# Ledger of designs, part 19: peptides against a protein of PDB entry 6D0Y

Target 1, 225 residues: chain A of PDB entry 6D0Y
Amino acid sequence: ETEDHLESLICKVGEKSACSLESNLEGLAGVLEADLPNYKSKILRLLCTVARLLPEKLTIYTTLVGLLNARNYNFGGEFVEAMIRQLKESLKANNYNEAVYLVRFLSDLVNCHVIAAPSMVAMFENFVSVTQEEDVPQVRRDWYVYAFLSSLPWVGKELYEKKDAEMDRIFANTESYLKRRQKTHVPMLQVWTADKPHPQEEYLDCLWAQIQKLKKDRWQERHIL

## One batch from the design tools (peptide; aimed at target 1 K12)

Design b2_p14_6_s1 (made by RFdiffusion4, then SolubleMPNN; from b2_p14_6, 8 letters changed)
Fold by OpenDDE base, seed 3:
Structure b2_p14_6_s1 (fold): chain B 225 residues (1-225), chain A 14 residues (1-14)
Amino acid sequence: as target 1 above (225 residues)
Amino acid sequence: SELQKIVDDILSSP
């Protein structure tokens, strides 16, 4: 059945093949494009599902969506809307790990020309603005800052190239918040060596330091975050 | 943008 075949193709893309990944993605994009008139809703649902459930294939599926969006079909916009709905549902269900992943996924869609850089900047402005909300738990403020910072490895270069002034403003606001918030010690997975002792650091401060280093290195990732 | 509207809706969620 055609429907089952599409599911198999979408789920298995990126697996070992005689062809290059790029060739397979272009081929799959062509197949999906041809079937959009008849199976648009099904294809949309399948892509949303695998994007969410297979985080190890993040760049594969963002690239695939980018290829589909480039074929003069407003598929990218509909996909983004669906993913944002999933983000909302994850937040409502208190599934914050999935929510952070979805923000990262959306961030990488900027690199695939599915989401415009100004739109992503606006999203991050909204996230960081939560730090200014009154009478809300710090955990809420911390989460949105974490979602912003943890997504920058995927989109920071693009955003600073196009919206450097706005990004600097967001960074300044983030730094200000981190300096004035209550700090807590969180267990961290670290390699402890006798030759390189380091003081315990709060998890958001640690992430901030990593992002500052990444920014200094012109967004060339040298360490796994 | 449409994306901004959706983001605003998310932020308004409890």
Scores: peptide ipSAE 0.038, ipTM 0.757, DockQ to the pose 0.017
OpenDDE base, seeds 1, 2, 4, 5: peptide ipSAE 0.037, 0.038, 0.037, 0.036; ipTM 0.751, 0.754, 0.750, 0.747; seed 4 fails the geometry check

Design b2_p14_6_s2 (made by RFdiffusion4, then SolubleMPNN; from b2_p14_6, 7 letters changed)
Fold by OpenDDE base, seed 5:
Formats: C-alpha cells, structure tokens, sequence
Structure b2_p14_6_s2 (fold): chain B 225 residues (1-225), chain A 14 residues (1-14)
C-alpha cells in the first residue's frame, strides 16, 4: 500500500459500503497491521489527525485503534501517548474545546480495551483533585470537572463496573465542589426531555444533573448529550 | 503507569 492509499482508506472508513462497518474496520485493521513495518509513523500520524479532525467518527476510530491494538499490542500505547501529548499541547494553546474532545476520545478508548479502566479512573481522580488546589483560577477547576463529567457518557458504565468505590469518591468530591463554587451562567447544550421542565441552570450544574440522571439510568442513554 | 505519569505532567502545566 502507498501512503496516499492508506490515507484514503483511513479517511473513508465508515462510509457507505456493501459490507458491515465492523467487517470494514476489521479489514482495515488487517491492512494497517500489514503495513506497520513500513508505515508505522505515518499510520500513527494519520490516525491522530483524523481522530482530531473528524469528531463525528469518534467511535469508528477508537474501534479501529482498538482492533489494531489487539493485533499489535504496542500500537495502542504509542497512539495514547501521542493523543495525550496533543492534549497537553491543546491545553498550552488554550484550545479547551479540542482538549475536552481529546479527553472524551481517550475515554472511549477504555471501551476499546486500549486504555485500562484503572488508568482512566486515576486520570479523573487527578482531574477532580484540581478542585482542591489553592491559588488557581476557578475557570481551571471548572474545566477539569467539565472534562470529567462530559466524558462519562462514553465511559461511565465501564468505570463503575470496574471501580465503583473509587468512582463514588470522585462523584462525592465533584458534588462537594459544585456546591461551594461560584456560579456563572454559560450557554450549554442540554438533553431535552418532554416530561420535565428545563429551567435555565449554570452549565456545570446542568451537566451534573444530566450525568446523575444517566447514572440512575445505569448509563443507558436515551438522548445524545 | 505511563499514562498516570503523563497525566501528572499535564496537570502540572499552567
């Protein structure tokens, strides 16, 4: 395979086909595995790029990385490291929307067996621990809480199945912080239900309520968050 | 873990 061909295959995966998406992903994983000896760096860069630039295909590319990691057990680690480096760069550049998306992407990699559940729990523990830091802006504390909560639709079920006690502690700490923080009103995408009124709430309080509902529903989503 | 180390590094950043 040529580099251009690989790029085309990676970018177009998930498009209309006579075969199932799962079959296409398995096929592509096989092709990429075979080409890793010659194009590992290129493949890694391509996957990082499309993961960032095509958020609508998040689950497609996390699944692809998971399949590839199952075939090449070192690849997943290298990919995760690259994505975390990108997360760091996004934070340095104040690209917080990209940063939070990257956290969500990493969260879904837990479902794809690329990142271990305990490692993700540790990440979220570290995020929420920022709320306990002194002499830091609230906007920083709020962002890490937002990054944690907004990622739970992708990974909350898995983390509670594996680390329920630790997750409960994180939730308790989060709740405590939300009660004591100063509130600001920022527009936020909300899950709309026909059965309940939708009063205007502070964005983190609103998200917290949505996550609590999701947790109560055993992490089965009725609406896209 | 390596991931935890990287996360710690991220959190130490301004």
Amino acid sequence: as target 1 above (225 residues)
Amino acid sequence: SELEKIVQDILSSP
Scores: peptide ipSAE 0.040, ipTM 0.747, DockQ to the pose 0.016
OpenDDE base, seeds 1, 2, 3, 4: peptide ipSAE 0.039, 0.032, 0.039, 0.040; ipTM 0.745, 0.718, 0.749, 0.747

Design b2_p14_6_s3 (made by RFdiffusion4, then SolubleMPNN; from b2_p14_6, 8 letters changed)
Fold by OpenDDE base, seed 3:
Structure b2_p14_6_s3 (fold): chain B 225 residues (1-225), chain A 14 residues (1-14)
Amino acid sequence: as target 1 above (225 residues)
Amino acid sequence: SELQEIVNSILSSP
């Protein structure tokens, strides 16, 4: 069946082939566009599924969506709406791992010209604003900071190029929160450097340091975070 | 709501 064939094509894109990845993505975008009149709902569902379940192929699928959006803008809009709905549902269901993958996916869609940079900045402003909420568990505040920081490897460069002042404000607010939050340390988890034991750095502090270095390096990634 | 604000922030994209 054609539907099963579409699933196979979408799931296997980016795997080793005789053709370049770019040519394969362009070809697949053309195939999907042609099949939208008959299989729009199925294609939407498949793309949303691979976005959240195959994080190792995140940039492949965001690129595919970018190409498809360029061919069919209305479908691109419907896809973004579906992804936002899925993010909302995942948060309501306490599926935080799925939620963070969706945030990263949405972040990289900025690079693919599917989502405007100002809209992504606004989303991150909303995330960091959670740190100012009163009488809420710290784990909630920490998660939104984590979701923001962990997405910057995919979109930080673009956002600072277009909205540097707003991003600096978000960073300042994030730093302020990290300084005042309660930190958790596990004495048994230690890093040994030059035969000198020291406690492992708290995970958000560690991530913050990594992002600060990435920012300093002008968002040129030297290692996978 | 917080979630609605997040949704609106993305959907407001031109």
Scores: peptide ipSAE 0.037, ipTM 0.737, DockQ to the pose 0.017
OpenDDE base, seeds 1, 2, 4, 5: peptide ipSAE 0.033, 0.033, 0.036, 0.032; ipTM 0.729, 0.728, 0.732, 0.725; seed 4 fails the geometry check

Design b2_p14_6_s4 (made by RFdiffusion4, then SolubleMPNN; from b2_p14_6, 7 letters changed)
Fold by OpenDDE base, seed 1:
Structure b2_p14_6_s4 (fold): chain B 225 residues (1-225), chain A 14 residues (1-14)
Amino acid sequence: as target 1 above (225 residues)
Amino acid sequence: SELEQIVQDILSSP
């Protein structure tokens, strides 16, 4: 069936082919565009599913969605809405691993011109604003800071190019929170050398330091985050 | 934006 064929094409994109990945993505985008009038809902569901289940293909599917968005703006918007709803469902279900991945996916959609930079900045402003909530577990505040910081490798460059002042404010608020939060001291297994001691560091403090380094390096990654 | 509104809804809902 046509639906089964679409599923196969979407699931297998990026696999070894006689053509380049770019050519295959453009070709698939054309096929999907042509089928949207009849199979929009199916295609939307398929893309949402593979985006969630195949995290190793994140950039492949964000690129594909970017190509589709360029061809059909309405579809791009519907896809973003579906992904945000999925993020909400993941949070409600306490599936924080899926949730952080979805934030990263949305972040990369900014690079693919599916989500506007100001909208992503607003999302991160909302995330960091959770640090100001009272009478909530610190784990909630920590998670939203983590979701923000851990997504910056995918979108930090674009956001600072477009909204540097707003990003600086978010960074200042994040730094302020990290200084105030209660730190959990957990024994860490580290490799020590006489010449390069690596003192124990709390995970959010460590991530913060890595992001500060990334920012200083103009968002060119030189370390494994 | 619509995205901002959806995000706010996520954060305001338990």
Scores: peptide ipSAE 0.039, ipTM 0.754, DockQ to the pose 0.017
OpenDDE base, seeds 2, 3, 4, 5: peptide ipSAE 0.036, 0.038, 0.033, 0.031; ipTM 0.740, 0.740, 0.729, 0.721

Design b2_p14_7 (made by RFdiffusion4)
Pose (drawn by RFdiffusion4):
Structure b2_p14_7 (pose): chain A 225 residues (1-225), chain P 14 residues (1-14)
Amino acid sequence: as target 1 above (225 residues)
Amino acid sequence: DLEEWREERLEEIE
């Protein structure tokens, strides 16, 4: 019964309401502490559900996990372990679109001080390391590069300031791979073949240009909540 | 305080 009260309470946080978003998260994190001794097992899988199925509300739930971790270290560890467990499950089942949501979630948890930045940089340079794998489809190399680049809008500023020597090695490996990719197939996927008024760009070249501009902008982006 | 705030939130959701 109270479990249902916990689920609908987690899913609806951040919707339109009289209270501010921050007041709602601080209040919700407080009640999840009180119910945590009895319902630790349930609260855990619910947060795992929203991290997998609600990427649009991503930053809301990483902050919530961030608050619970600052107050309860063992819960933060159990959750991260569950995320690593689910990331493996998703990659094994060929659910890559679902996996990028989990990687984005783990990355943004660095901003919440739940995950140390070096651990995240180590995972990313293993992602880009897939560009070196031989006898594998380009789409495989593309996805692991995509998972890295598409997480940077959230975690980019933090990972660079803390560790820029290894991040530049990653960017160098990434730029080297992007230049040697074959783009012969792009015309079949363009809605317009014309370059005017708007070019229809290959998705990785587009994301690369976007990330490099954000880099030149000192990693300041003004949209992400 | 927290119990009151939770009851308000459950009523708003319903």

Design b2_p14_7_s1 (made by RFdiffusion4, then SolubleMPNN; from b2_p14_7, 5 letters changed)
Fold by OpenDDE base, seed 5:
Structure b2_p14_7_s1 (fold): chain B 225 residues (1-225), chain A 14 residues (1-14)
Amino acid sequence: as target 1 above (225 residues)
Amino acid sequence: SLEEWRKKKLEEIS
């Protein structure tokens, strides 16, 4: 495959096709695996790029990486390393929107057996530990808590199945921080019902409540139409 | 779903 062709294949995966998405992903994984000897660097860059620029295809590309990782664990490791480097770069550049999405992407990679659950738990422990740092602005503490909580819809189930005790500790620390932090009162559009009213809350408190509900529902999301 | 498929598939090929 030419580099241009690989780019086309990677960018267009998930689009309407005569074949199923699953078949296309499996096929593409095979193509990419076969081309790694010649185009590893290019493929790595392409996957990192689409992971960052196409958030609507998060599950597609995490699945693709999972399939590829199963075929080539070394490449999977290199991909994760590249994504971690990108995360650090995003944080250094104050691109917090990209950074939080990268954390979500990495979180879903746990479901794809690319990242081990204990490693993700350790990352979240590091994030929540920022709440204990001295002489730092609250916005920094809040962001790391946000990054943690906002990633749990993707990986909370898996982490609690494998590391429930550690996750409970992280949750306890998070709850403690949220109770003592200064709250901002910006109106938010919230989903509510008459039977289950939700008070007006700032963004982190709202997210915390949503995650606690998700946890209570055994990490099964319910959509309100 | 894709998630269900990948779970089974990855268990198969890993």
Scores: peptide ipSAE 0.695, ipTM 0.970, DockQ to the pose 0.036
OpenDDE base, seeds 1, 2, 3, 4: peptide ipSAE 0.692, 0.687, 0.693, 0.689; ipTM 0.969, 0.969, 0.969, 0.969

Design b2_p14_7_s2 (made by RFdiffusion4, then SolubleMPNN; from b2_p14_7, 6 letters changed)
Fold by OpenDDE base, seed 5:
Structure b2_p14_7_s2 (fold): chain B 225 residues (1-225), chain A 14 residues (1-14)
Amino acid sequence: as target 1 above (225 residues)
Amino acid sequence: SLKKWFEEKLREIE
């Protein structure tokens, strides 16, 4: 009964309520904190599950984990270990969509002080280093670059504030790879809608351009209409 | 924002 209740609470956080999201998160954190001594494993599994299955609530759940970690239960480390295991499993299962989301989730955990910035930088260094491996297909190399770049909207600001030199090196390596990689000709349906100002281009090149712009804008997201 | 709120809460906890 208690386990089912916890599942419900965790899954429903962020949904419409009479209370604010912040209040609900604080309340849920308190509930989970109280239950950790008895249900730590279950709570870890539940949080990993919702992190994986509910990408629309990424910031909610990272914040929740951050709150729990701040209460000195060493919960954050155990959660990260579980998430890393899940990431490895996703990669082994060729579930790249899940894998990239997990990387984004881990990235946002840096903002919640669950993962140290140097650790995240090291992870990204490892990702980009795959581009230097000769026995790896380009599609695999492209994925690691994609995972890195697509996570920067969440963590780029923090990483550059703390590890700017290392990040610059990663960027340089990424740029070098993007210049030398083969580009596939995708028949682009030219949707000539006058209202879409952005030309269609290769997805990694497009993402790279977007991230460079974001970096130039000091990681302030501006919605381009 | 949620993250700003979070930072405020951290200051209260620590």
Scores: peptide ipSAE 0.514, ipTM 0.928, DockQ to the pose 0.038
OpenDDE base, seeds 1, 2, 3, 4: peptide ipSAE 0.509, 0.513, 0.513, 0.513; ipTM 0.925, 0.926, 0.927, 0.927

Design b2_p14_7_s3 (made by RFdiffusion4, then SolubleMPNN; from b2_p14_7, 5 letters changed)
Fold by OpenDDE base, seed 5:
Structure b2_p14_7_s3 (fold): chain B 225 residues (1-225), chain A 14 residues (1-14)
Amino acid sequence: as target 1 above (225 residues)
Amino acid sequence: SLEEWRKKWLEEIK
């Protein structure tokens, strides 16, 4: 495949096709694997780009990376390194929306066996440890807690299955921080329903409540219409 | 679904 054609294939995966999505992903993984000897750097860059710019296809591209990583090449490792670099760059550029999405993307890579569960736990431990740093703006502390909590819908189940004790410690530290932090009025993140009204809460408190319920429900999302 | 397929596929690779 030519470089331009690879870009088209990667960008368009998951779109309507005569074949199943699963078949298309397997096919694309095969094509990319075959082209890694000649286009590894380009493929890596393309995957990083679509991972960053197409959040609606998060699970498609994490699956694709998982498929590639399961083959003869340790491509997943290089991809993770690239994504971590991108995360650092996003933080340096104060692009916190992109940064949090990258954390979610990395979280789903755990489900694809690209990132080990203990490694993700360690990352979250590092995030929550920021709440204990001295002379740090609360906005920084809040962001790391937000990044952690907002990623748990993707990876909480796996992490608790593998590292329940460590996760409980992180939760305890998070809860402790949320109790002592200064709260401001922010729009509620929880779904408002007439049948199940929720009190107005600060955005991190809202997220915490949602995650606590998700945990109680064994990480199975329940849709409320 | 993709999620179900992925889960099955990943289990086979283990």
Scores: peptide ipSAE 0.248, ipTM 0.844, DockQ to the pose 0.034
OpenDDE base, seeds 1, 2, 3, 4: peptide ipSAE 0.235, 0.229, 0.233, 0.239; ipTM 0.840, 0.838, 0.842, 0.844

Design b2_p14_7_s4 (made by RFdiffusion4, then SolubleMPNN; from b2_p14_7, 6 letters changed)
Fold by OpenDDE base, seed 5:
Structure b2_p14_7_s4 (fold): chain B 225 residues (1-225), chain A 14 residues (1-14)
Amino acid sequence: as target 1 above (225 residues)
Amino acid sequence: SLKEWRKKWLEEIK
């Protein structure tokens, strides 16, 4: 495949086709695997780009990376390294929306056996540890807590199955921080009504309540948030 | 669904 054709294939995967999505993903994985000897760097860059720019296809591309990683090639590790570099760059550029999405993407890679559950737990431990740092703006502390909590819909089940004790510690630390932080009025992105189970709350408190319920429901999403 | 498929697929590869 030519470089331009690879870009087209990667960008268009998941779109309407005569074949099933599963078949298309397997096919694309095969094509990319065959082209890795010649286009590894380009393929890595393309996958990082679509992962960043096409959030609606998150599970498609995490699955694709998982398929590639399963084919006896250390592609997953190289991809994760690239994504971590991108995460660092996003944070340096104060692009926190992109950064949080990258964390969610990495979280879903745990489900694809690209990232080990203990490694993700360690990352979240590092995130929550920021709340304990001295002389740090609350906006920084809040973001890391937000990044952690907002990623749990994708990976909470797996992490609790593998590292329940460590996750409980992270939750305890998170709860402690949320109780002592200064609360401000932040516009809610979610629709709130009196008939909803969650009252109108500060955004992190609201998210915390949602995650607590999700955890109680064994990470099965039953409500549209 | 895709999630169900990949879960099954990954279990088979283990």
Scores: peptide ipSAE 0.286, ipTM 0.855, DockQ to the pose 0.034
OpenDDE base, seeds 1, 2, 3, 4: peptide ipSAE 0.283, 0.284, 0.279, 0.279; ipTM 0.854, 0.854, 0.853, 0.853

Design b2_p14_8 (made by RFdiffusion4)
Pose (drawn by RFdiffusion4):
Structure b2_p14_8 (pose): chain A 225 residues (1-225), chain P 14 residues (1-14)
Amino acid sequence: as target 1 above (225 residues)
Amino acid sequence: FWHPQPPPPFPVPP
């Protein structure tokens, strides 16, 4: 019964309400502490559900996990392990669109001080390392590069300041791969072949240009909540 | 070819 109270309470955080978003998260994180001794097992799979199925509310739930971790280290570990477990499950089942949500989530947890930045950089340079794999489809290399680049809007500022020597190696490997990609197929996927008024750009070249601009902007982006 | 897709709708319990 109270489980249902916990689920609907987790899913609806951050919706329109009289209280501020921060006041709601601090309050919700408090009640999840009180119920945690009895319902640790259930609270865990619910947070795993929203990290997988609600990427639009991503930063809301990483902050919530961040608050519980600062107060309960063993819970933070159990959750991260569950995320690693689910990331493997998703990649094995060929659910790559679901996997990028989990990678984005793990990345943003760095901003919440749940995951150390070096551990995240080590995982990313193993992602880009897929560009070196031989006898594999370009789409495989593309996705692992995408998972890295699409996470940077959230975790980009943190990973660079803490470790820029290894991040530049990653960027160098990424730029090298992007230049040697074949784009012969793009015309079949363009809604308009004309370059005016708006070019229809291949999604990775577009994301690359977006990330490089953010880099020149000292990793300051003014939209992400 | 693979292309990013938006997430499917999520049923929010009452």

Design b2_p14_8_s1 (made by RFdiffusion4, then SolubleMPNN; from b2_p14_8, 4 letters changed)
Fold by OpenDDE base, seed 4:
Structure b2_p14_8_s1 (fold): chain B 225 residues (1-225), chain A 14 residues (1-14)
Amino acid sequence: as target 1 above (225 residues)
Amino acid sequence: PWLPQPPPPFVIPP
């Protein structure tokens, strides 16, 4: 494959085809594996780019990386390292939307057997530990909690299956922080009905409630978060 | 205005 062709293949995977998505991904993984000796750096860059810029194809590319990782474990490791580096760069550049998406992407890589569950738990422990930092703005603490919670829909089930005790600790720490943090005061409009009213909550409190519900439902999502 | 910075160094084991 030529370099340009590789770019096309990677960017267009998952689009309408006569073949199944699974077959296309397997085929592409094979092509990429074969071309790693010649185009490793390019392939790495391309995968990182599409992973960052095409959120609608998150599961496609995590699956692709999973398949490729199974074929070439070293490349999988390099990809993860590159994504972690990109995450750090995004944070340094104050690209927080990109950063949180990257965390979500990494989270889904656990499901694809690219990242070990304990490693992801360690990452989340690291994130939530920021809540314990002294002399830092609350916005920093809030963001890392948000990054953690907002990623759980993708990986919470797997993490609790393998590291339930550690996850419970993270949850406890998160809950403790959420109780003690300053909450933004926003004017609220509530409609009172015969039913119990649905209060408007602060965004992290709301997210926390959603995640707790998801956890209670054994990570089977019934509502759009 | 201060914004979040990267967390402490983290390494994902293989």
Scores: peptide ipSAE 0.038, ipTM 0.743, DockQ to the pose 0.061
OpenDDE base, seeds 1, 2, 3, 5: peptide ipSAE 0.036, 0.042, 0.035, 0.037; ipTM 0.725, 0.727, 0.726, 0.733; seeds 1, 2, 3 fail the geometry check

Design b2_p14_8_s2 (made by RFdiffusion4, then SolubleMPNN; from b2_p14_8, 5 letters changed)
Fold by OpenDDE base, seed 2:
Structure b2_p14_8_s2 (fold): chain B 225 residues (1-225), chain A 14 residues (1-14)
Amino acid sequence: as target 1 above (225 residues)
Amino acid sequence: VWLPQPPPPVVIPP
């Protein structure tokens, strides 16, 4: 395959086809695997690029990487390393929306058996440990809690199945932090439902409540968070 | 299964 063709294949995967998505992904994984000896660097760059720039295809590309990792473990590792590097770069560049997306992407890679559950737990432990840092702005603490919580829809089930005790510890620490952090005031403008004010929550409290419910529901999503 | 090290937290400015 030519580099241009590979780019086209990678970018267009998951689009309308006569074949199933699964079939297309398997096919593409096979093509990419075969071309790794000659185009590893290019393929790696392409996958990193589409992973970052096409968030609507998150699960498609995590699945693809999962398939590739199963075929070529070293490449999977290199990809993860590249994504971790990109996460670090995003954080350094204050691209926090990209950063949180990358955390979600990495989270879903756990489901695809690319990243081990213990590694992701360690990452989240590291994130939540930021809440214990001294002499840092609350926005820093809040962001890492947000990054953790907002990623759980993608990986919470897997992590609790494999590392329930560790996850409970992280949750306890998170809850403790959320209780003691400074919260924004509730807006005076309220929406009313059934002759009572609709309760408004701070964004992290709201997210926490959603995640708690998701956990209670055994990580079965009933709606888009 | 890959075991990447978690990235260190970067300072987030206020």
Scores: peptide ipSAE 0.039, ipTM 0.720, DockQ to the pose 0.028
OpenDDE base, seeds 1, 3, 4, 5: peptide ipSAE 0.036, 0.038, 0.036, 0.036; ipTM 0.721, 0.709, 0.715, 0.717; seed 1 fails the geometry check

Design b2_p14_8_s3 (made by RFdiffusion4, then SolubleMPNN; from b2_p14_8, 5 letters changed)
Fold by OpenDDE base, seed 2:
Structure b2_p14_8_s3 (fold): chain B 225 residues (1-225), chain A 14 residues (1-14)
Amino acid sequence: as target 1 above (225 residues)
Amino acid sequence: IWLPQPPPPVVIPP
């Protein structure tokens, strides 16, 4: 059946082929576009599923969606809506690892010209605004900061190129929060060098430092975070 | 760890 074939194509994209990845993605986008009139809902569900279940193929699927969006803008919109809904459901279900991954996925969709930079900025503004909520546990505030910061490797460059002032504001708010939050330092086994001890650093502080460095490096990744 | 329900995320128009 055509549906089974589509599933196979979508699931196997990016695997070893005689053709380039780019050509395969373009070809698949064409196939999917042609089948949208008859199988839109199925294709949408499949893409959402593989996006969630195959995190190792994040950039492959964001690129594919980007190509599809360029061909069919309405479908791109529906896909984004579906992913946002999934994010909401993940958060509601307390699936925070899935949720943060989905934020990263959405972040990379900005690079693929599926999500507008201002929209992503607005999302991050909303996330960081959680730090100002009253009568909530710090773990909630920390998670949204984490979700923001941990997504910046995928989208920081684009957002600063287009919305630098807004991003600076978000960063300032984040920094302010990180300075005033309660820090819990878990004792860790430390590696010591003859020259300097390696001090323990709280995970958000560490992430913040990494992101600050990445920003300083103009969002050119030199290391895997 | 229990996290309160998050606010609804910002609607992201494509």
Scores: peptide ipSAE 0.045, ipTM 0.724, DockQ to the pose 0.063
OpenDDE base, seeds 1, 3, 4, 5: peptide ipSAE 0.039, 0.033, 0.035, 0.039; ipTM 0.721, 0.705, 0.710, 0.716; seed 1 fails the geometry check

Design b2_p14_8_s4 (made by RFdiffusion4, then SolubleMPNN; from b2_p14_8, 4 letters changed)
Fold by OpenDDE base, seed 3:
Structure b2_p14_8_s4 (fold): chain B 225 residues (1-225), chain A 14 residues (1-14)
Amino acid sequence: as target 1 above (225 residues)
Amino acid sequence: LWQPQPPPPFVIPP
């Protein structure tokens, strides 16, 4: 009964309430902290589940984890370890949609002071290094570049503020790869007008262009990617 | 056919 109640509280956080979201998150963090001695494993599993299955609430749950980490640093560490393990398992199981959301979640945990910026930079360096692997399918190389680029809306500002030189290197390597990779035509991305032909871009090139614009705009979003 | 391969080694310390 208590486990079901915890699940309900975690899944419904951020929904319509008479109180502010911040107040609700503080309250929930307190409840979860109090229940850690008895339900730590369950709470860890629940938080990992909502992280990967409810992307629309990503920032809500990263904030919640940030609050929990501040209350119990050991739990925060265990949570990060669990998330990394889940990421590896998702990749091994070819669940790439789950994997990319986990990377985004981890990225936003940097903003919540759960993961250090240098650690996230190191992860992205590892991802982009896949582009240098030989005798592997391009789809593998493309996915890790996609995982990197698609996570930058959540963490790019923080990483450039703290590790600008390292980030510039990663960007240079990414750009170099994008220039030399084989591109696939995607008709659904092409908009035809009689008087104004718009050039069609491959999905990863399109994402790169969006990220470059975001970077130029000092990581202030003006549109939903 | 694309064959999935293991991810590169990565670790994020707390």
Scores: peptide ipSAE 0.039, ipTM 0.711, DockQ to the pose 0.039
OpenDDE base, seeds 1, 2, 4, 5: peptide ipSAE 0.038, 0.034, 0.036, 0.039; ipTM 0.710, 0.725, 0.699, 0.715

